Peptides against a protein of PDB entry 3ZOQ. Designs and how they scored, part 57

Target 1, 223 residues: chain A of PDB entry 3ZOQ
Amino acid sequence: QLLQDSWWNQLKEEFEKPYYQELREMLKREYAEQTIYPDSRDIFNALHYTSYDDVKVVILGQDPYHGPGQAQGLSFSVKPGVKQPPSLKNIFLELQQDIGCSIPNHGSLVSWAKQGVLLLNTVLTVRRGQANSHKGKGWERLTDRIIDVLSERERPVIFILWGRHAQMKKERIDTSKHFIIESTHPSPFSARNGFFGSRPFSRANAYLEKMGEAPIDWCIKDL

## One batch from the design tools (peptide; aimed at target 1 Y65 H66)

Design b2_p28_3_s4 (made by RFdiffusion4, then SolubleMPNN; from b2_p28_3, 16 letters changed)
Fold by OpenDDE base, seed 1:
Structure b2_p28_3_s4 (fold): chain B 223 residues (1-223), chain A 28 residues (1-28)
Amino acid sequence: as target 1 above (223 residues)
Amino acid sequence: DELERLERERREREERELAEEEIRLAEE
């Protein structure tokens, strides 16, 4: 099967729907004819690293990085050895100011994912050098369903929504049950307008502690 | 699995095309 059991039970019906079949056929053409990121085996890494039941926090991104060797199937995350993109640099700056973590010498957020931070992009593939090139091709319907099934989960989730694009998903989240942390996007174009000083990491851990759950160790070790 | 195959084939074609172009340029 394509996904771990916990996610498969939640999403298996989506993969049989016409929209996903059309998406799959599109992806076959794209990967055959274009350079597409991430590697096809990494498309669902967010779901591979964080099971449905283990999700504690969700961080929504838009679409993968479109440069060579960057995307690894996790929102905002880059493979080790890759220069940290500007938004990721700002995330680490806020992390340092919020809870005192050192800035890591790499940009991999896999350690977050393994602790229950679902690093989900709303669109899961992109053409090289063409941001949002796979927008409106079917991914949004699948990722909306991911948000929906998490919203329906009895165990509460914390959603971190940076910027307008992510915040548009609030209408799908049961705010009577789940927690939302909102700010401007970590992009250099918006970070100074509210992202810096928003302290999403300590706030997330405060909610986890209130729920009686283990906090996330947000600090990332050097490789 | 099929996506991985198609992706691999695409990369192999690109690498071959680049190599052929380099050889062509070196022979000129």
Scores: peptide ipSAE 0.039, ipTM 0.619, DockQ to the pose 0.022
OpenDDE base, seeds 2, 3, 4, 5: peptide ipSAE 0.034, 0.030, 0.028, 0.034; ipTM 0.693, 0.661, 0.579, 0.615

Design b2_p28_4 (made by RFdiffusion4)
Pose (drawn by RFdiffusion4):
Structure b2_p28_4 (pose): chain A 223 residues (1-223), chain P 28 residues (1-28)
Amino acid sequence: as target 1 above (223 residues)
Amino acid sequence: DEELTTLEEELTTLEEELENLETSLDHS
């Protein structure tokens, strides 16, 4: 068993399939022969921090950060102590305009994960310095199933889909139950074309309040 | 048809390289 019960009960059949076993064998070799991020112990951190039953909001990313000391097994977040990349800086600028939070002295979003925000990348590993290097190796098949089981959940889930790749997943989400907040990506190329001013954080909290759920405290505290 | 297919494959490669460069800049 690789995950806590709530998730294991939804995903155990996927981990038994040949594609996962092939992916696992490739990663055993690559972690021993080269530098792979995030650290192997951290691959499933989004699901460890945010159980299936506790998921309130899902923020989909693509692949992990590919530099030393960055990736934590969470979309968009970085380990405390490393420089915040441009897209993450833009997420904090939008958070400041929307909610009013000060800019934090670190980029870790673990607080969000502990409050029910699933920071799910669609690809869970990467070779150092080589973006998208683990594309098509089997992670998409698993993360599509993660999206499927969340879409099948009775209690509604709020999906935040930034950019074109994340928005492609709308086909897998049952919008008769679930909420979608979508905009352009926070990358500097696209942040001033819809992401800025989109107010995703207060909009997510409004959907939660309508359902009688506690809102997310989005502000990140300095370390 | 063969020359058109080759040009489409080259375009796709260039688009993938550009996406990787932009991702690398974003992760810096």

Design b2_p28_4_s1 (made by RFdiffusion4, then SolubleMPNN; from b2_p28_4, 21 letters changed)
Fold by OpenDDE base, seed 1:
Order: structure tokens, then sequence, then C-alpha cells
Structure b2_p28_4_s1 (fold): chain B 223 residues (1-223), chain A 28 residues (1-28)
């Protein structure tokens, strides 16, 4: 099976649907003919690092970074040794201002994922140098289902929705049960319009504490 | 300049690894 049991139980039917089969065939061609990110083994890393039951927080991204060696299957995250993209730098700046974390010397958010932060892009692949090149190919339907099954979960989830693209998914979230943290996107073009000072990390932990759950250690250690 | 060289190296390594790897998509 493609996914670990907890996610497989929630999503197995999606992988049998025509839309996903078409997506899969498209992806096979794409990966064969050109450079696609992330590595095919890393496409579902968000689900691999964070089980369905272990999800505490969701951070939605759009699609993977399209530069070499950047994408690792986690939204906003880059592999160690990769220069931090501007949005990620701003995330770390807000993290520092929010809860006092030092800026890490790398951009890997794997430590968040391992603690129950689902770092989900709505589109899970991209062509090198071509942002949104795999938009509208079927990923959105799968990732919508991921949001749906999380929304249906009895144990509450915190959704962090940066920018309009992520916020469009709010309609799929049962806000009577789940918590939403919204702000502008961490992009340099929007961060000063509401992302900075939004304090998503402390707010997320405050909700976790209210639920009787352990907070996330958002601080990322140097490698 | 150094960043571009590192980026190129990472690209070449990734492309080589991808060519050697069996697509996870076939293991679904």
Amino acid sequence: as target 1 above (223 residues)
Amino acid sequence: EEEEREERRRREEEEEEERRRLLALDQA
C-alpha cells in the first residue's frame, strides 16, 4: 500500500478513483520525461511523517518548490543545505517574534511534521522551474479529501491558513469542532499585511493546551 | 555564484538519483 495504515484507511478509495489513476499516469510520464519535484518517493512525505491520528496542526501550502534540491514533500520546508526561501525566512522571523525561537541554520520542518504538524501542499508535485505546472491535474481532489477526513475526525485539529489560497479550504473545515488560525501569507509581498504579528505558533499551542494535548515544540535546532 | 554552483550540483545529483530510482508511483 502507498500510505501508512492510518491514512490508508481514510484515503484508499481515492487511489482507486479514475481521477487519481489519470493523475498517476500523467505523473509517470512527467517523471519519465522531465525533472519533477519532489522526488517521487517524497510526494507523500507529509502523510508519512504525520499519521492521520497524530495530526495536531495542519499548515497548508500551494505546491512544492520548483528548484533543484528544495522540495521534500512538506509545505514550506526545504531540504537541509538549501537556502531558505523568502516565505520560509518570514515564517522563522514570526516564530522568533512569537515565541522566541532562534532562526535555524536550515529550512527543514521535519521536526514539526514528526510532532503532528501536517505540512500539506494542495498540489503535491511540480515541474522544475514551473510553479503551478501540476495545478488542476487531480492533486487538489485528493488533498481536499485529506482535509475532509481530518474535518470529520472527532479529535480536534488546528488549521493554519496563510493567504487566500489556503483560506479557500476553510469551507471544508467544521469550525464547530476544529480551530482555524488565519492571516496573510508569509510571502514578502503580503507578510507585512498581517502575517507578522499573527502569532500562529503560540495560538496553536494555546488551542492544544485547551484540548489537553502537548504543545508543539516549534523551535528548530541547528543541524 | 557559489549558490548557483551549489544549486547546479544539487540538480545534477537529484536528476541522477531520480533516473536510478524506481518511481514510487508504481508502488502504489
Scores: peptide ipSAE 0.034, ipTM 0.593, DockQ to the pose 0.021
OpenDDE base, seeds 2, 3, 4, 5: peptide ipSAE 0.020, 0.042, 0.013, 0.020; ipTM 0.501, 0.626, 0.445, 0.511; seeds 3, 5 fail the geometry check

Design b2_p28_4_s4 (made by RFdiffusion4, then SolubleMPNN; from b2_p28_4, 23 letters changed)
Fold by OpenDDE base, seed 5:
Structure b2_p28_4_s4 (fold): chain B 223 residues (1-223), chain A 28 residues (1-28)
Amino acid sequence: as target 1 above (223 residues)
Amino acid sequence: EEEEEEKRKLEEERKEKEERERLAEDEK
């Protein structure tokens, strides 16, 4: 199976659809002819680290980082040893102000993913140096389905939606069951317009506690 | 006329905000 059982049961029908087959064929050509990120083995890391049943929080990104060695298949996350991108730096600044966490010496969010934070990009691949180069190629249809099956789940989910791109997915979320945390994007171009001071981490944990679930340990240890 | 002008200004502000957020996300 491409995915663990919990996600496979939710998504298996998508993988048989023509759009996904065309996407796969496109990706085979792209990975053969171009430098594509992340590594092909890491494309579904968000689903590998966080099972369908274990999702507590969703953080939506747009598409992977397009620089060498950056993307690791998780939204906003970068591999250890990679300089923290500006948006990620601002995420850590807000984390510090919100709940007092220290700024980590790396940018890996794997510890969040392992706790049930689904770090999902809407587009899961990108060409080197070409942001959004795989937009409109079929990923959005799959990732919309991921949002849909989570919305249909009875056990509540917290969706953290930073910026307009992520917030456009709100229409797919049953807000009678699920919680939404919205702000501007953490990018330097928008963070001061509402992201800073939005306290998404403490708010997410407050919802988890109300549901009788264990909160996320958002603090990231140095490597 | 004043109400229509105010509505137009609010709509323009909304569009500008949305475009700014889009650009911010593109920069990552």
Scores: peptide ipSAE 0.023, ipTM 0.550, DockQ to the pose 0.110
OpenDDE base, seeds 1, 2, 3, 4: peptide ipSAE 0.022, 0.020, 0.022, 0.021; ipTM 0.549, 0.516, 0.536, 0.552; seeds 2, 3, 4 fail the geometry check

Design b2_p28_5 (made by RFdiffusion4; failed a check: too like the target's own chain)
Pose (drawn by RFdiffusion4):
Structure b2_p28_5 (pose): chain A 223 residues (1-223), chain P 28 residues (1-28)
Amino acid sequence: as target 1 above (223 residues)
Amino acid sequence: SKWDELEYMAGLSEEELEKAEEELRELE
């Protein structure tokens, strides 16, 4: 068993399939022979921090950060102590305009995960310095199933889909139950074309309040 | 697409942002 019960009960069949076994064997070799991010113990951190039952909001990313000391097994977040990359800086600028939070002295979003924000990348590993190097190796098949089981959940889930790749997942989400907040990506190339001013954080909290759920405290506290 | 690649790079680091902006100017 690789995950806590709530998730394992939804995903155990996927981990038994040949594609996962092939992916696991490739990763055992690559972690021993080269530098792979995030650290192997951290691959499933988004699901460890945010159980299936506790998921309130899902923020979909693509692949992990590919530099030293960055990836934590969470979309968009970085370990405390490293510089915040441009897209993450833009997420904090939008958060400041929307909610009013000060800019934090670190980029870790673990606080969000602990409050029910699933920071799910669609690809869970990467070779150092080589973006998208683990594309098509089997992670998409698993993360599509993670999206499927969340779409099948009775209690509604709020999906925040930034950019074109994340928006492609709308086909897998049952919008008769679930909420979608979508905009352009926070990358500097696209942030001023819709992401800025989109107010995703207060909009997510409004959907939660309508359902009688506690809102997310989005502000990140300095370390 | 090439543009998607550049957009992805621009979101990662300041150095990759500068490179992505230079490549975009050359293409334009």

Design b2_p28_5_s1 (made by RFdiffusion4, then SolubleMPNN; from b2_p28_5, 12 letters changed)
Fold by OpenDDE base, seed 4:
Structure b2_p28_5_s1 (fold): chain B 223 residues (1-223), chain A 28 residues (1-28)
Amino acid sequence: as target 1 above (223 residues)
Amino acid sequence: SELDELEYASGISDELLEEAKRRLEELE
């Protein structure tokens, strides 16, 4: 898939490496023989919506939703018309409590992405009904590089790391330049252990303001 | 299935999913 020039410049070397070529070949087979999410055209939506230079905030997810019509290439986000998953509902609940946003009637986070929120999963594809089925196939190496090149960027980034999986990436982030917002995962299994009340949205905007940048409009309008 | 519901509820975290599965097994 073609990426914006800013991302291409950062990642072109990865795409030439054997691991990525093997990943591509694997994906070709998978998409041909299995039902894979998201649509192949949407795999890199996070990078399409948010250029390398435009990244203000990063929200890390693990891998795409594995149900029909859910995944749209953005972490935690679901296509309009799709029932909001429990974790996403909790995200919106925290959003409401944090900064007063109403709960949207859909689960698309595209508006965040367009404002510079990189909604990045560490694994970018999944088999239908099989969570983490494409774990360890090469995506992690690419997405680690994405984190690395963002960490190396001079302009600061805010990383929102929900749960241990995301927090494991903290070691790759230069905290002398970049800001980290950590809490438990928004999942019903963990949200009450720290996610609720963590106020990641207002905190992110506070950092942006300190940087002299425009805050994110986190409130999502109904469709 | 109940497991499917737990998987859905656990989100995309493998750790949370595994914990949910373990809890389910304990209840069965």
Scores: peptide ipSAE 0.031, ipTM 0.666, DockQ to the pose 0.240
OpenDDE base, seeds 1, 2, 3, 5: peptide ipSAE 0.007, 0.012, 0.424, 0.076; ipTM 0.391, 0.433, 0.880, 0.685; seeds 3, 5 fail the geometry check

Design b2_p28_5_s2 (made by RFdiffusion4, then SolubleMPNN; from b2_p28_5, 10 letters changed)
Fold by OpenDDE base, seed 1:
Structure b2_p28_5_s2 (fold): chain B 223 residues (1-223), chain A 28 residues (1-28)
Amino acid sequence: as target 1 above (223 residues)
Amino acid sequence: SRLDKLEYASGISDEELEKAKEELEKLE
């Protein structure tokens, strides 16, 4: 699918580079020979739902969920009807404790994306049952560029960086201009070490209000 | 379970994934 004009203008040069052409050819083979997630039409959903100009908040993930029907092209998000993964459950627990939102009966974060929350994985595809199987294949270069062009944007962005992997991207962010919210990862293995109580949602909204922007409605309605 | 493995392996860092695998192996 074609990217929105705002993202196309920022990323068009990347798509012409050899690394991306190689990535594209790799993906063609992978989708033909393997079960790859998300659906090929959903790979760029984060960019489809949130235009370059509309980005208010960025939440970085690593790579898509690798189970059937889970990934929908948005970091941490799962399609409706899919059981909430442990990290997502913890995200909703923190959301409840932070700003009082009810735990939704589904795991779709599309409502955040539509409000300007860029739910970006650093790697945008994965083989079924093989976490990080497409790591180091070219996605990271593209997603680094996404971070770069957002960092270069005049209007400030809020970056929510959960865990070490996401925090490694801080070096690409102009922290004099943009806001960073850091904590441990929402994973059950790290959430109690700093994620819980980090209050990323209220903190993000506080920055938005300070900037004179509308806050995010983080509360997700049941389907 | 297979489902548990998928749940723990999804959307987490490599380090956390290894920890998750270790924990799952202990439960098996």
Scores: peptide ipSAE 0.030, ipTM 0.580, DockQ to the pose 0.177
OpenDDE base, seeds 2, 3, 4, 5: peptide ipSAE 0.056, 0.025, 0.028, 0.025; ipTM 0.461, 0.517, 0.569, 0.569; seed 2 fails the geometry check

Design b2_p28_5_s3 (made by RFdiffusion4, then SolubleMPNN; from b2_p28_5, 9 letters changed)
Fold by OpenDDE base, seed 2:
Structure b2_p28_5_s3 (fold): chain B 223 residues (1-223), chain A 28 residues (1-28)
Amino acid sequence: as target 1 above (223 residues)
Amino acid sequence: SEMDELEYLAGLSEELLKEAEEKLKALE
């Protein structure tokens, strides 16, 4: 896929590396032989919606939703018309309690992405019905590089790290320049152990304001 | 809930939690 110039400049060397070529060949086979999510044209939606220079906040996910019509290339986000997954519902509950936003009637987080919230999964594809089926195939190396180049950026970034998987990436983040907001995962099985009440949205905006940046409008309008 | 606490204490990875979420959805 064609990336924005700012991301291309940061990642072009990765795309020439053997690991990515192997990943690409694997994906060609997978999309031909299996039902893979998201749609191939949506794999890099996070980078399409949010340029390298426009990144203000990063929210890390694991891998795409593996149900029909769900994944749209953005972490935690689902296409309009798709029932909100439990974790996403909890995200909206925290959003409501944190800054008073109403719970939207859909689960699309595109409005966040367009404002500079990089909704990045560490693995960008998945087989239908098989969570983490594309783990360890090369995506993690690319997405680690994405984190690295953001960490190396002079302009500060806010990393929201929900759960242990995301928090494992802390070692790649220069905390002398960037900010980290951590809590338990929004999953129903962990949300009450720290996610609820963590107020990541107001905290992120507080950091942005301190940096002289425009805050994120986290509230999502109904469709 | 008690179940949430037990799952947390069990040290489930996010991968397992995601799978559990899918199962939960199926029960809704």
Scores: peptide ipSAE 0.048, ipTM 0.645, DockQ to the pose 0.159
OpenDDE base, seeds 1, 3, 4, 5: peptide ipSAE 0.015, 0.019, 0.007, 0.024; ipTM 0.428, 0.597, 0.389, 0.553; seed 3 fails the geometry check

Design b2_p28_5_s4 (made by RFdiffusion4, then SolubleMPNN; from b2_p28_5, 15 letters changed)
Fold by OpenDDE base, seed 3:
Structure b2_p28_5_s4 (fold): chain B 223 residues (1-223), chain A 28 residues (1-28)
Amino acid sequence: as target 1 above (223 residues)
Amino acid sequence: SELDELEYASGISDESKAEAEARLAALA
């Protein structure tokens, strides 16, 4: 099957709906005729690394990086050996100031994903060099459902919502059960307006501890 | 909004603020 059992049980009905079938057919054409990122095998990496039951924290992004070799199916994350994009650099700067982690020599956030940090983009594919090229094609409906089923989960989740795009999803989250951490986006255009100093990593761990769960080890080792 | 577009552009590329603003202006 496409997804591991825990996610499949939550999402299987979506894959049978017309919107997703149309999306799938569109993607088949796109991958055949264009250079599309990430690799088709990596589209659902966020769900592969972090099961439905293991989600502790969600970090929402918009859509994948559109440069060669960058996107690996995780929001904000880049494959090892790839130059860290501006927003990711700022994420690591805040991480250092927040909890003292060193800046890693790579940009892979896989270690976060393996600990229960769902690194989810709202749109999961993009054409090379064409930002937002797959906006409005059906991904948003699927990823909205991902947010919905997490919101419906009894065990609490922490949602980190950087910037207005991510914050628009707040209406889908049951704040009587789940926790929200909001700030401006880590982008150079907005980071100094609230992201720096927001301390999302220590705040997330504080919530986890209140829930009696193990905190995330946010520090990333060099490769 | 313009801010959202700027945030998006800077998040996924190395383009400068000036380049991002110029791109947005071209679409206006």
Scores: peptide ipSAE 0.085, ipTM 0.626, DockQ to the pose 0.521
OpenDDE base, seeds 1, 2, 4, 5: peptide ipSAE 0.077, 0.033, 0.020, 0.019; ipTM 0.708, 0.623, 0.564, 0.582; seed 4 fails the geometry check

Design b2_p28_6 (made by RFdiffusion4)
Pose (drawn by RFdiffusion4):
Structure b2_p28_6 (pose): chain A 223 residues (1-223), chain P 28 residues (1-28)
Amino acid sequence: as target 1 above (223 residues)
Amino acid sequence: DEELEELDEELEELEEELHAMEITETWE
């Protein structure tokens, strides 16, 4: 068993399939022969921090950061102590305009994960310095199933879909129950074309309050 | 129509390259 019960009860059948076994064997070799991010112990951190039952909001990313000391097994977040990349800086600028939070002295979003924000990348590993190097190796098949089981959940889930790749997942989400907040990506190329001013954080909290759920405290505290 | 589709693909690819470059510059 690789995940806590709430998730294992939804996903155990996927981990038994040939594609996962092939992916696991490729990763055992690659972690031993080269530099793979995030650290192997951190691959499933988004699901460890945010159980299936506790998921309030899902923020979809693509692949992990590919530099040393960055990836934590969470979308968009970085380990404390490393520089914040441009897209993450833009997320904090939008958070400041929307909610009013000060800019933090680190880029870790673990606080969000502990409050029910699932920081799910669609690809969970990457070779150092080589973006999208683990594309098509089997992670998409698993993360599509993670989206499927969240879409099947009775209690509604708020999905935040930034950019074109994340918006492609709308087809897998049952919008008769679930909420979608979508905009352009926070990358500097696209942040001033819709992401800025979109107010995704307060909009997510409004959906939660309508359902009688506690809102997320989005502000990140300095370390 | 085919030329517009090819130009859109090229713009998407450029945007992805810019995004990856900015990440690389962050940790260098």

Design b2_p28_6_s2 (made by RFdiffusion4, then SolubleMPNN; from b2_p28_6, 15 letters changed)
Fold by OpenDDE base, seed 5:
Structure b2_p28_6_s2 (fold): chain B 223 residues (1-223), chain A 28 residues (1-28)
Amino acid sequence: as target 1 above (223 residues)
Amino acid sequence: DEEKEKREKELEEEERRLEAELEAETYA
């Protein structure tokens, strides 16, 4: 897919590498032979909505939702009209308790992305009904590079790392320059073990203010 | 630590399976 110039400048070398060429060929076959999510046009939505220079916050997910109509190329986000998944519901509950936002009537996080919240999955595609089916196919190398180039950026970034999978990326982040907010995953199976009460939204905004940047408006309006 | 991480990943994957099932039920 075509990327914004800011991301292209950071990632162009990756797209010329054999691993990415192999990934692309794999994806062509997968989309032709299987039901793959998200839509091929939406794979890089996180990079489309949030330029390299505009990234203020990164929220890492694992891979896209694998149900019909759910994934829209943004971590944790679902298309309007889709029932909010349990983890997303818990994210909104924490948002409400943290900074007083109302629970939205939809699950789209596009408004965050447009403000500089990079909603990045480590794997950007999935087969219908098969979680992590595209794990180890090359996406992780690209998304690791995305984290690396952000870590190398002089302007600080806030990384929100929910759960162990996301936290594994901490080793790639220059903590002398960037900020990390860590907790358990928002999943119902782990949220009560540290996610609830972690207040990632207010903490992120506090760092942004300290940096002299505009805070994120985390509150999502109803559609 | 590795076992805990593996368990958390498995739980997250199971949640995504449940989410897909719920979505399918909504459109059934």
Scores: peptide ipSAE 0.088, ipTM 0.737, DockQ to the pose 0.268
OpenDDE base, seeds 1, 2, 3, 4: peptide ipSAE 0.032, 0.033, 0.068, 0.062; ipTM 0.688, 0.688, 0.727, 0.729

Design b2_p28_7 (made by RFdiffusion4)
Pose (drawn by RFdiffusion4):
Structure b2_p28_7 (pose): chain A 223 residues (1-223), chain P 28 residues (1-28)
Amino acid sequence: as target 1 above (223 residues)
Amino acid sequence: EEELDELEEELDELEEEFDELEEEAGRH
């Protein structure tokens, strides 16, 4: 068993399939022969921090950061102590305009994960310095199933879909129950074309309050 | 029809390059 019960009860059948076994064998070799991020112990951190039952909000990313000391097994977040990349800086600028939070002295979003924000990348590993190097190796098949099981959940889930790749997942989400907040990506190329001013954080909290759920405290505290 | 197929292929290549540049600008 690789995950806590709430998730294992939804996903155990996927981990028994040939594609997962092939992916696991490729990763055992690659972690031993080269530099793979995030650290192997951190691959499923988004699901460890945020159980299936506790998921309030999902922020979909693509692949992990590919530089040393960055990826934590969470979308968009970085380990404390490393420089925040441009897109993450833009997420904090939008958070400041929307909610009013000061800019933090680190980029870790673990606080969000502990409050029910699933920081799910669609690809969970990457070779150092080589973006999208683990594309098509089997992670998409698993993360599509993660999205499926969240879409099947009775209690509604708020999905935040930034950019074109994340928005492609709308087809897998049952919008008769679930909420979608979408905009352009926070990358500097696209942040001033819709992401800025979109107010995704207060909008997510408004959906939660309508459902009688506690809102997320989005502000990140300095370390 | 052949010229249309070549233009569609060039468009796909440009879209891929744009995605890569956008991802790089988001990270560096």

Design b2_p28_7_s1 (made by RFdiffusion4, then SolubleMPNN; from b2_p28_7, 18 letters changed)
Fold by OpenDDE base, seed 2:
Structure b2_p28_7_s1 (fold): chain B 223 residues (1-223), chain A 28 residues (1-28)
Amino acid sequence: as target 1 above (223 residues)
Amino acid sequence: MEEEEREKEEEKREEEERERREYAAGQY
């Protein structure tokens, strides 16, 4: 699947850079020799579901889930029929407490992506069972450029930055134009230290309304 | 001739752009 024109126009120069060519050659070997997640067709799903112009909200993740059938190229999201990971369960608990949504019977966030929520991991691939195995291979440079071109955009964006890794990207965001929602990570190890009660969903919608934009329907229907 | 050359140059540019896009985000 090709990138949409809006993303291609913003990112085309990155794909010609040596670091990205080296990353691609690494990924060709990795997918041939190892079990890599997500499926190679799903790597750019965040950009496929949400055009550059349609981005309203960004939610940064670190790297994909490394278990079978979990990752679908969207941060925190899992394919239907997959057990919700602990962090995703906590996201849905906060969603319920924040705006009264029911907890869905699945973990797919595709409905958010289709509404302009860019569900971006900073690293877009992982080896099976090996968290951060593709860290420092070039993905971070591309995803930093994705943040940069969104920060350069005149139309405001809301960045939701859960935990220290995502919060390190704040230096790349023009806070004169864009809004940042920060808290601890939804992980069971950190969620009670500020993620719960952070109300990121209602706060995001309140910014969208101030911009004259349609709010996100954060409530996920059962399948 | 000039119109056919222009069409061929345009088709070539579109093909080169498609190949670049496939190389950027294509499957492995």
Scores: peptide ipSAE 0.395, ipTM 0.768, DockQ to the pose 0.012
OpenDDE base, seeds 1, 3, 4, 5: peptide ipSAE 0.022, 0.370, 0.022, 0.388; ipTM 0.573, 0.750, 0.588, 0.763

